# Peptides against a protein of PDB entry 4PAS, part 47

Target 1, 39 residues: chain A of PDB entry 4PAS
Amino acid sequence: SVNQASTSRLEGLQSENHRLRMKITELDKDLEEVTMQLQ
Target 2, 39 residues: chain A of PDB entry 4PAS as posed
Amino acid sequence: SVNQASTSRLEGLQSENHHLRMKITELDKDLEEVTMQLQ

## One batch from the design tools (peptide; made by RFdiffusion4, then SolubleMPNN)

Design b1_p30_5_s3 (from b1_p30_5, 12 letters changed)
Fold by OpenDDE base, seed 3:
Structure b1_p30_5_s3 (fold): chain B 39 residues (1-39), chain A 30 residues (1-30)
Amino acid sequence: as target 1 above (39 residues)
Amino acid sequence: SLEELLKKLGVFDEKFLEIKQKIKEAEEKI
């Protein structure tokens, strides 16, 4: 039986992981733009 | 600035890997 507390914690970690992935993707795009400006 | 952007990217990468590892460890316990 998956403990409800463990499930809620996993869901929280998954949501934060998704948020961080999206932020990294944004930063990667910004880095690409800056790199293009330096060329 | 480029320096600030690179610092933010690095911090987010580290946090991403940390959380990814925590998820993996949690999944292994299920």
Scores: peptide ipSAE 0.026, ipTM 0.437, DockQ to the pose 0.150
Fold by OpenDDE base, seed 2:
Structure b1_p30_5_s3 (fold): chain B 39 residues (1-39), chain A 30 residues (1-30)
Amino acid sequence: as target 1 above (39 residues)
Amino acid sequence: SLEELLKKLGVFDEKFLEIKQKIKEAEEKI
């Protein structure tokens, strides 16, 4: 159904959102490390 | 390098906002 396709798409977007948030958190940690190395 | 890291961070921030908007639009259609 249209609703099932929309739900599956939303679930895919939610999983990608989670992945991107985790990657941003990793990059923030890497940035902190680089900042410490520049001090 | 710091420059490469900042570039990657910027790209991921933009993608995060794009995905967030797509989620909102999808939720409005359910």
Scores: peptide ipSAE 0.029, ipTM 0.446, DockQ to the pose 0.139
Fold by OpenDDE base, seed 4:
Structure b1_p30_5_s3 (fold): chain B 39 residues (1-39), chain A 30 residues (1-30)
Amino acid sequence: as target 1 above (39 residues)
Amino acid sequence: SLEELLKKLGVFDEKFLEIKQKIKEAEEKI
């Protein structure tokens, strides 16, 4: 059904959103480390 | 380098916002 295709797409987007959030958190940590090294 | 790190961070921030908006639009259609 259209709803099943929409839910599967939403689940894929939610998984990708989670992956991106984890990567941003990693980069934020790396940025903090670099910032500390520059002080 | 700091410049490379900032570029990567910026790209991921933009992608995060794009995906977040797509999720919102998909949820409105359910």
Scores: peptide ipSAE 0.027, ipTM 0.444, DockQ to the pose 0.143
Fold by OpenDDE base, seed 5:
Structure b1_p30_5_s3 (fold): chain B 39 residues (1-39), chain A 30 residues (1-30)
Amino acid sequence: as target 1 above (39 residues)
Amino acid sequence: SLEELLKKLGVFDEKFLEIKQKIKEAEEKI
């Protein structure tokens, strides 16, 4: 069974995963803008 | 700069994959 430590760790990893996904999305937008400026 | 953006994107991609793998391993233990 999942103990409290395992659930808290999973939640922490999920929140970090979400943060990283959002940051990648932001960087992708910035890259798109730079790419458009180079055209 | 474009170079700095690409470097940051690369670091975040690597970390994203690392965290994704840790989540998968944790989910397998549920």
Scores: peptide ipSAE 0.028, ipTM 0.449, DockQ to the pose 0.206

Design b1_p30_5_s4 (from b1_p30_5, 14 letters changed)
Fold by OpenDDE base, seed 1:
Structure b1_p30_5_s4 (fold): chain B 39 residues (1-39), chain A 30 residues (1-30)
Amino acid sequence: as target 1 above (39 residues)
Amino acid sequence: SLLDLLAALGVLDPEFLEIRQKINEAEKKI
């Protein structure tokens, strides 16, 4: 149904958003480690 | 934003900027 397609799209976008936020958090940790090594 | 200022100064990694852009685009589509 149209509603099922809309909900599945929303869930997919939310999942991708979550994945990207996890990746950015990983990069933040990598930056922290580099910063600690330079100090 | 602070992040935009840091980006303009060349402080932020290009991969970080690309990922941030993708987050913003995904949020706009939700």
Scores: peptide ipSAE 0.026, ipTM 0.514, DockQ to the pose 0.081
Fold by OpenDDE base, seed 3:
Formats: sequence, C-alpha cells, structure tokens
Structure b1_p30_5_s4 (fold): chain B 39 residues (1-39), chain A 30 residues (1-30)
Amino acid sequence: as target 1 above (39 residues)
Amino acid sequence: SLLDLLAALGVLDPEFLEIRQKINEAEKKI
C-alpha cells in the first residue's frame, strides 16, 4: 500500500540518518583529538 | 553555527562537510 511504501521509505531514511550521525560523531572526536594535540 | 564558521575558515575536513550535507539532505526528505 501507499502507507507501507511511505513507512519503508521513512525507515530507510532513519537508518541512513543514524549511520551518518554515527560517522559525524566519529569525525567530531577525531577533530577533538587533533585539536588537543595542536594545543 | 560554530560548524558553519569553521567551514568558512576552511579548517574542516571535506569528508566531514560532505557527511553533514548528506544528513541535511536526508532530513529534508523526511
């Protein structure tokens, strides 16, 4: 149904958003470490 | 934002900026 397709799309977007947020958090930590090393 | 300022200064990693853009685009689609 249209509702099932919309739900599956939302779940896919939420999963990708979560993956990207985890990656950005990793990069934030790497930036913090580099910043501390430069200080 | 702080991140926008750091981006404007050219000190952020290109991968970081790309990932941030992907997050923003994903949020627009929801």
Scores: peptide ipSAE 0.028, ipTM 0.520, DockQ to the pose 0.091
Fold by OpenDDE base, seed 2:
Structure b1_p30_5_s4 (fold): chain B 39 residues (1-39), chain A 30 residues (1-30)
Amino acid sequence: as target 1 above (39 residues)
Amino acid sequence: SLLDLLAALGVLDPEFLEIRQKINEAEKKI
């Protein structure tokens, strides 16, 4: 149904958003570590 | 934002900026 397609799209976008948020958190941690090493 | 200021100063990694942009675009599609 149209509703099932919309739900599946939303779930896909939410999962991708979560994945990207995890990656940016990892990069933020790496930046913090480098910053600490340079101080 | 603070991140935009840091970006303007050239402090942020290009990959970090790209990922941030992808997050923003993903949120606009939801």
Scores: peptide ipSAE 0.028, ipTM 0.519, DockQ to the pose 0.084
Fold by OpenDDE base, seed 4:
Structure b1_p30_5_s4 (fold): chain B 39 residues (1-39), chain A 30 residues (1-30)
Amino acid sequence: as target 1 above (39 residues)
Amino acid sequence: SLLDLLAALGVLDPEFLEIRQKINEAEKKI
């Protein structure tokens, strides 16, 4: 149904957003480590 | 924002900036 397609799209976008947020957190940690090494 | 200032100064990694843009676009589509 149209509602099932809309809910599946929302769930997919939410899952991708979560994955990207986890990746940005990893990069933030890498930046912290590099910053610490340069000090 | 602080991140926008750091981006303007060229401090942020290109991969970081790309991922941040993807997050922003994903949030806009939700």
Scores: peptide ipSAE 0.027, ipTM 0.518, DockQ to the pose 0.082

Design b1_p30_7_s3
Fold by OpenDDE base, seed 2:
Structure b1_p30_7_s3 (fold): chain B 39 residues (1-39), chain A 30 residues (1-30)
Amino acid sequence: as target 1 above (39 residues)
Amino acid sequence: MEKELQEKLEHIRMEKTEVEKKLKEVEAQI
């Protein structure tokens, strides 16, 4: 149904949003680690 | 060592910028 397609799209976007946010958190940790190694 | 760490730091910053760009593109579609 149109509703199922819209829901599945939203769920896909929410999943990707979560994945990208988690990747930013990982990269921020990596930035901190490298910055500490430069001190 | 220091130069390699600076290059690594810049690489991570560039990757973060690309991830943030993708995040904004996804958030604009939600």
Scores: peptide ipSAE 0.679, ipTM 0.914, DockQ to the pose 0.964
Fold by OpenDDE base, seed 4:
Structure b1_p30_7_s3 (fold): chain B 39 residues (1-39), chain A 30 residues (1-30)
Amino acid sequence: as target 1 above (39 residues)
Amino acid sequence: MEKELQEKLEHIRMEKTEVEKKLKEVEAQI
């Protein structure tokens, strides 16, 4: 149904949003680690 | 050593910028 397609799309976008936010958190940690190695 | 760490730092910054761009593109669709 149109509702099922819309919900599945939203769930996919929410999952990708979560994945990307987690990746930013990882990269921020990696930036901190390399910055500490440069001190 | 310092140059290699600076290159690594810049690589991570570039990757972060690309991920942040994708995040904005996803958030604009929600």
Scores: peptide ipSAE 0.678, ipTM 0.914, DockQ to the pose 0.966
Fold by OpenDDE base, seed 3:
Structure b1_p30_7_s3 (fold): chain B 39 residues (1-39), chain A 30 residues (1-30)
Amino acid sequence: as target 1 above (39 residues)
Amino acid sequence: MEKELQEKLEHIRMEKTEVEKKLKEVEAQI
């Protein structure tokens, strides 16, 4: 149905949002680690 | 050593900028 397609699209966008936020957290940790190695 | 760490730091900063751009594009669609 149109409602199922809209819900599945929103769930896909929410999943991608979560994945991208987790990737930012990983990159921030990697930045901290490299910055500490430069000190 | 220091140069390689600086290059790694810049690579991670560039990757973060591209991820933040994609995040804004996804958030604008929600």
Scores: peptide ipSAE 0.679, ipTM 0.914, DockQ to the pose 0.966
Fold by OpenDDE base, seed 1:
Parts: structure tokens; C-alpha cells; sequence
Structure b1_p30_7_s3 (fold): chain B 39 residues (1-39), chain A 30 residues (1-30)
């Protein structure tokens, strides 16, 4: 149904949003680690 | 060593910028 397709799309976008936010957190940690190695 | 760390730092900054861009694109669709 149209409702099922819309719900599945929203769930996919929410999952991707979470994945991307977690990746930013990882990259921020990697930036901190490399910055500390440059000190 | 220092140059390689600077190159690594720049690589991570560039990757972060691309991830932030994708995040904005996803957030605009929610």
C-alpha cells in the first residue's frame, strides 16, 4: 500500500540518519586521535 | 611522520564533510 511504502521509506531514512550520525562521531574521534599525535 | 599525520587529518576532514553533506540530504527528506 502507499502507507507501507511511505513508512518503509521513512524507516530507511531514519536508519541512514542514525548511521551517518554514528559515522560523524567516529570521524570526530579519529580527528582527535590524529590531532593528539601531532602535539 | 608529521606530514603523513597532516595528510591523514585532511583525509578525515574531507570524509567528515562528505558525511555531513549526506546527513543534510537525509535530514531534508525526513
Amino acid sequence: as target 1 above (39 residues)
Amino acid sequence: MEKELQEKLEHIRMEKTEVEKKLKEVEAQI
Scores: peptide ipSAE 0.679, ipTM 0.914, DockQ to the pose 0.969

Design b1_p30_8_s1 (from b1_p30_8, 19 letters changed)
Fold by OpenDDE base, seed 4:
Structure b1_p30_8_s1 (fold): chain B 39 residues (1-39), chain A 30 residues (1-30)
Amino acid sequence: as target 1 above (39 residues)
Amino acid sequence: EKKEIEKKLLEYAKTDPELKKRLEEDKKKY
């Protein structure tokens, strides 16, 4: 149904949002390490 | 210093219905 397709799409977008947030956190840690090495 | 951001992301993951579903499926395997 249209509602099932919409809910599945929303769940996919939520999981991708989570993945992207975790990637940002990883990059932030990498940048922190680089910053510490430059001190 | 960024531990609070990590904490918020973990709390967000707990509310994600797809992630919750996968976690429960994994629990059933054990």
Scores: peptide ipSAE 0.037, ipTM 0.424, DockQ to the pose 0.055
Fold by OpenDDE base, seed 3:
Structure b1_p30_8_s1 (fold): chain B 39 residues (1-39), chain A 30 residues (1-30)
Amino acid sequence: as target 1 above (39 residues)
Amino acid sequence: EKKEIEKKLLEYAKTDPELKKRLEEDKKKY
């Protein structure tokens, strides 16, 4: 149904948003490590 | 500074419906 497609789309967007936020956090950690190594 | 962001991400994960579904499926598997 249209409602099932919309809910599945929303769930997919929510999971992708979570994935991207976690990836940003890991990149921030990597950047911090590199910064500390350069000090 | 980064710990607060991480904390918020963990809280968001608790509300993620797909993640909750996967956790319940894993619970049923074991």
Scores: peptide ipSAE 0.034, ipTM 0.418, DockQ to the pose 0.054
Fold by OpenDDE base, seed 2:
Structure b1_p30_8_s1 (fold): chain B 39 residues (1-39), chain A 30 residues (1-30)
Amino acid sequence: as target 1 above (39 residues)
Amino acid sequence: EKKEIEKKLLEYAKTDPELKKRLEEDKKKY
């Protein structure tokens, strides 16, 4: 149904959003490490 | 300062309501 397709699309976008948030956290750690090494 | 931001981001990601929903759905599936 249209509602099922919309729900599945929303869930996909939400899961991608979660993935991106985790990636940001990883990049923040990497940036901190580099920053510490440069000090 | 960056560590506090990281901590908040990690906490937010772990408490994401959609993630919790998916985990509960997975538990019911098995």
Scores: peptide ipSAE 0.050, ipTM 0.438, DockQ to the pose 0.043
Fold by OpenDDE base, seed 5:
Structure b1_p30_8_s1 (fold): chain B 39 residues (1-39), chain A 30 residues (1-30)
Amino acid sequence: as target 1 above (39 residues)
Amino acid sequence: EKKEIEKKLLEYAKTDPELKKRLEEDKKKY
């Protein structure tokens, strides 16, 4: 149904949002490690 | 740091229905 397609699209966007937030956290840690090595 | 990542994962699962579903399925496998 149209509602099922819309809910599946929303769930996909929410999971992608989560993935991106986790990737930012990983990159922040990588940046911290590099910064520590440069000190 | 790993513990904080896990805490954040659980926090996001409260608002992400697909992530919540995947976590529940993972718990059933083990």
Scores: peptide ipSAE 0.038, ipTM 0.420, DockQ to the pose 0.064

Design b1_p30_8_s2 (from b1_p30_8, 18 letters changed)
Fold by OpenDDE base, seed 4:
Structure b1_p30_8_s2 (fold): chain B 39 residues (1-39), chain A 30 residues (1-30)
Amino acid sequence: as target 1 above (39 residues)
Amino acid sequence: EKKEIEEKLEEYAKTDPDLKKRLEEDKKKY
């Protein structure tokens, strides 16, 4: 149904948002390491 | 079905501060 497609799309967007937040956390750690190496 | 979508949206709003803010603004308008 249209509602099932909307629910599945929301779940996909939630999963992608979580993945992107984890990637931001990794990049923040990488940036901290690079910043420490430049000091 | 609408209730299930609303419940999942509210659960996600606990982890997404931008979505939470938008839902709180919408609740104040209606």
Scores: peptide ipSAE 0.019, ipTM 0.354, DockQ to the pose 0.033
Fold by OpenDDE base, seed 3:
Structure b1_p30_8_s2 (fold): chain B 39 residues (1-39), chain A 30 residues (1-30)
Amino acid sequence: as target 1 above (39 residues)
Amino acid sequence: EKKEIEEKLEEYAKTDPDLKKRLEEDKKKY
């Protein structure tokens, strides 16, 4: 149904948003480590 | 079916502060 396609799209967007937030957190940690190594 | 979409949006809004703020602003307009 149209509603099943809409729910599946929402779940896909939620999973991608979570993935991107985790990737930002990883990059922030990597940047902190590099900054500490340059001091 | 609309109820299931609304429930998923409300659940996600608990972990997304930007979405939560937008939903609260919309509730004040309607």
Scores: peptide ipSAE 0.019, ipTM 0.351, DockQ to the pose 0.033
Fold by OpenDDE base, seed 5:
Structure b1_p30_8_s2 (fold): chain B 39 residues (1-39), chain A 30 residues (1-30)
Amino acid sequence: as target 1 above (39 residues)
Amino acid sequence: EKKEIEEKLEEYAKTDPDLKKRLEEDKKKY
């Protein structure tokens, strides 16, 4: 069904959004560590 | 079926502040 395809696409986009947010958080921590090492 | 999509969007908006803001803006247009 068109609606089943739409719900599956939404779930895929939600999982990718979560993955990207976790990656941003990791990069922020790595940047903080590098900044502390340069002080 | 539209209702199920809307319910999933509202649930996800609890953890996504940007999506929450967009949904609130859309509610003001309709």
Scores: peptide ipSAE 0.019, ipTM 0.352, DockQ to the pose 0.034
Fold by OpenDDE base, seed 1:
Structure b1_p30_8_s2 (fold): chain B 39 residues (1-39), chain A 30 residues (1-30)
Amino acid sequence: as target 1 above (39 residues)
Amino acid sequence: EKKEIEEKLEEYAKTDPDLKKRLEEDKKKY
């Protein structure tokens, strides 16, 4: 039971980590685009 | 707001080599 709860929590954190990495990559591209528009 | 986003990106780039590479490429372009 404790190990199953810990595994489910880890899987949730891994999926959220992936989501956040993709969002940071998107924001990096948005900043590049805005920088080009301001030049 | 832009400055806070850039600071968070730079902090995250310390632990993500692919993001670090992209940010360094952007710094060379601009």
Scores: peptide ipSAE 0.019, ipTM 0.329, DockQ to the pose 0.040

Design b1_p30_8_s3 (from b1_p30_8, 16 letters changed)
Fold by OpenDDE base, seed 3:
Structure b1_p30_8_s3 (fold): chain B 39 residues (1-39), chain A 30 residues (1-30)
Amino acid sequence: as target 1 above (39 residues)
Amino acid sequence: DMEEILKRLEEHAKTDPELRERLEEDKKLF
């Protein structure tokens, strides 16, 4: 069904969005630590 | 340490393969 395919795609994008948000949080922390060490 | 952080930053500066795959799939819908 088109609706089932759309739902599965949305769930995949939601899980990917969560993964990417976690990576952004890690990178923000790393950049903060680099900034502190350059002071 | 700085070496580990710089390594992670360098790895993340490369195109994320999973993100790229998702983006390529989305482009096919346009």
Scores: peptide ipSAE 0.031, ipTM 0.463, DockQ to the pose 0.062
Fold by OpenDDE base, seed 5:
Structure b1_p30_8_s3 (fold): chain B 39 residues (1-39), chain A 30 residues (1-30)
Amino acid sequence: as target 1 above (39 residues)
Amino acid sequence: DMEEILKRLEEHAKTDPELRERLEEDKKLF
């Protein structure tokens, strides 16, 4: 159904959003460490 | 270490293929 396709797409985007948030957290930590080491 | 961090930064600067796939799915709605 259209509703099932929409929910599956939303769940896919939500899981991707979570993955991207984890990447951002990793990058923030990496940039902090680089900044600290360059001081 | 710095080398490992720089490698991760370079990998993240590349186009994320999974994100690209999601974006291509979304473009089909237009």
Scores: peptide ipSAE 0.032, ipTM 0.473, DockQ to the pose 0.062
Fold by OpenDDE base, seed 2:
Structure b1_p30_8_s3 (fold): chain B 39 residues (1-39), chain A 30 residues (1-30)
Amino acid sequence: as target 1 above (39 residues)
Amino acid sequence: DMEEILKRLEEHAKTDPELRERLEEDKKLF
């Protein structure tokens, strides 16, 4: 149904959003470590 | 270490294929 397709798409986008947030957190940690080493 | 960080940064600098796939799926609905 249209509702099932819309919910599955939303769940996919929510999972992708979570994955991207985890990558940002990793990059923030890497940036902190680089910044600390350059001080 | 810095070598591991630089390697990870190089991997992240590539176009994220999973994100690209999601964006292409969304474009089909426009």
Scores: peptide ipSAE 0.032, ipTM 0.468, DockQ to the pose 0.063
Fold by OpenDDE base, seed 4:
Structure b1_p30_8_s3 (fold): chain B 39 residues (1-39), chain A 30 residues (1-30)
Amino acid sequence: as target 1 above (39 residues)
Amino acid sequence: DMEEILKRLEEHAKTDPELRERLEEDKKLF
């Protein structure tokens, strides 16, 4: 079904968005630590 | 330590293949 393909795609993008947000949080923490150590 | 953090930063600076796959799927709609 076109609707099933669209919903599965949206769910995939939502899960990817969550993964990327977690990755950004990790990067922010790493950059904070690097910044602190370079001061 | 700094070496581990710098390694992670370098890995993250590479193109994320999973993100790229999702973006290529999206481009098919245009």
Scores: peptide ipSAE 0.032, ipTM 0.469, DockQ to the pose 0.060

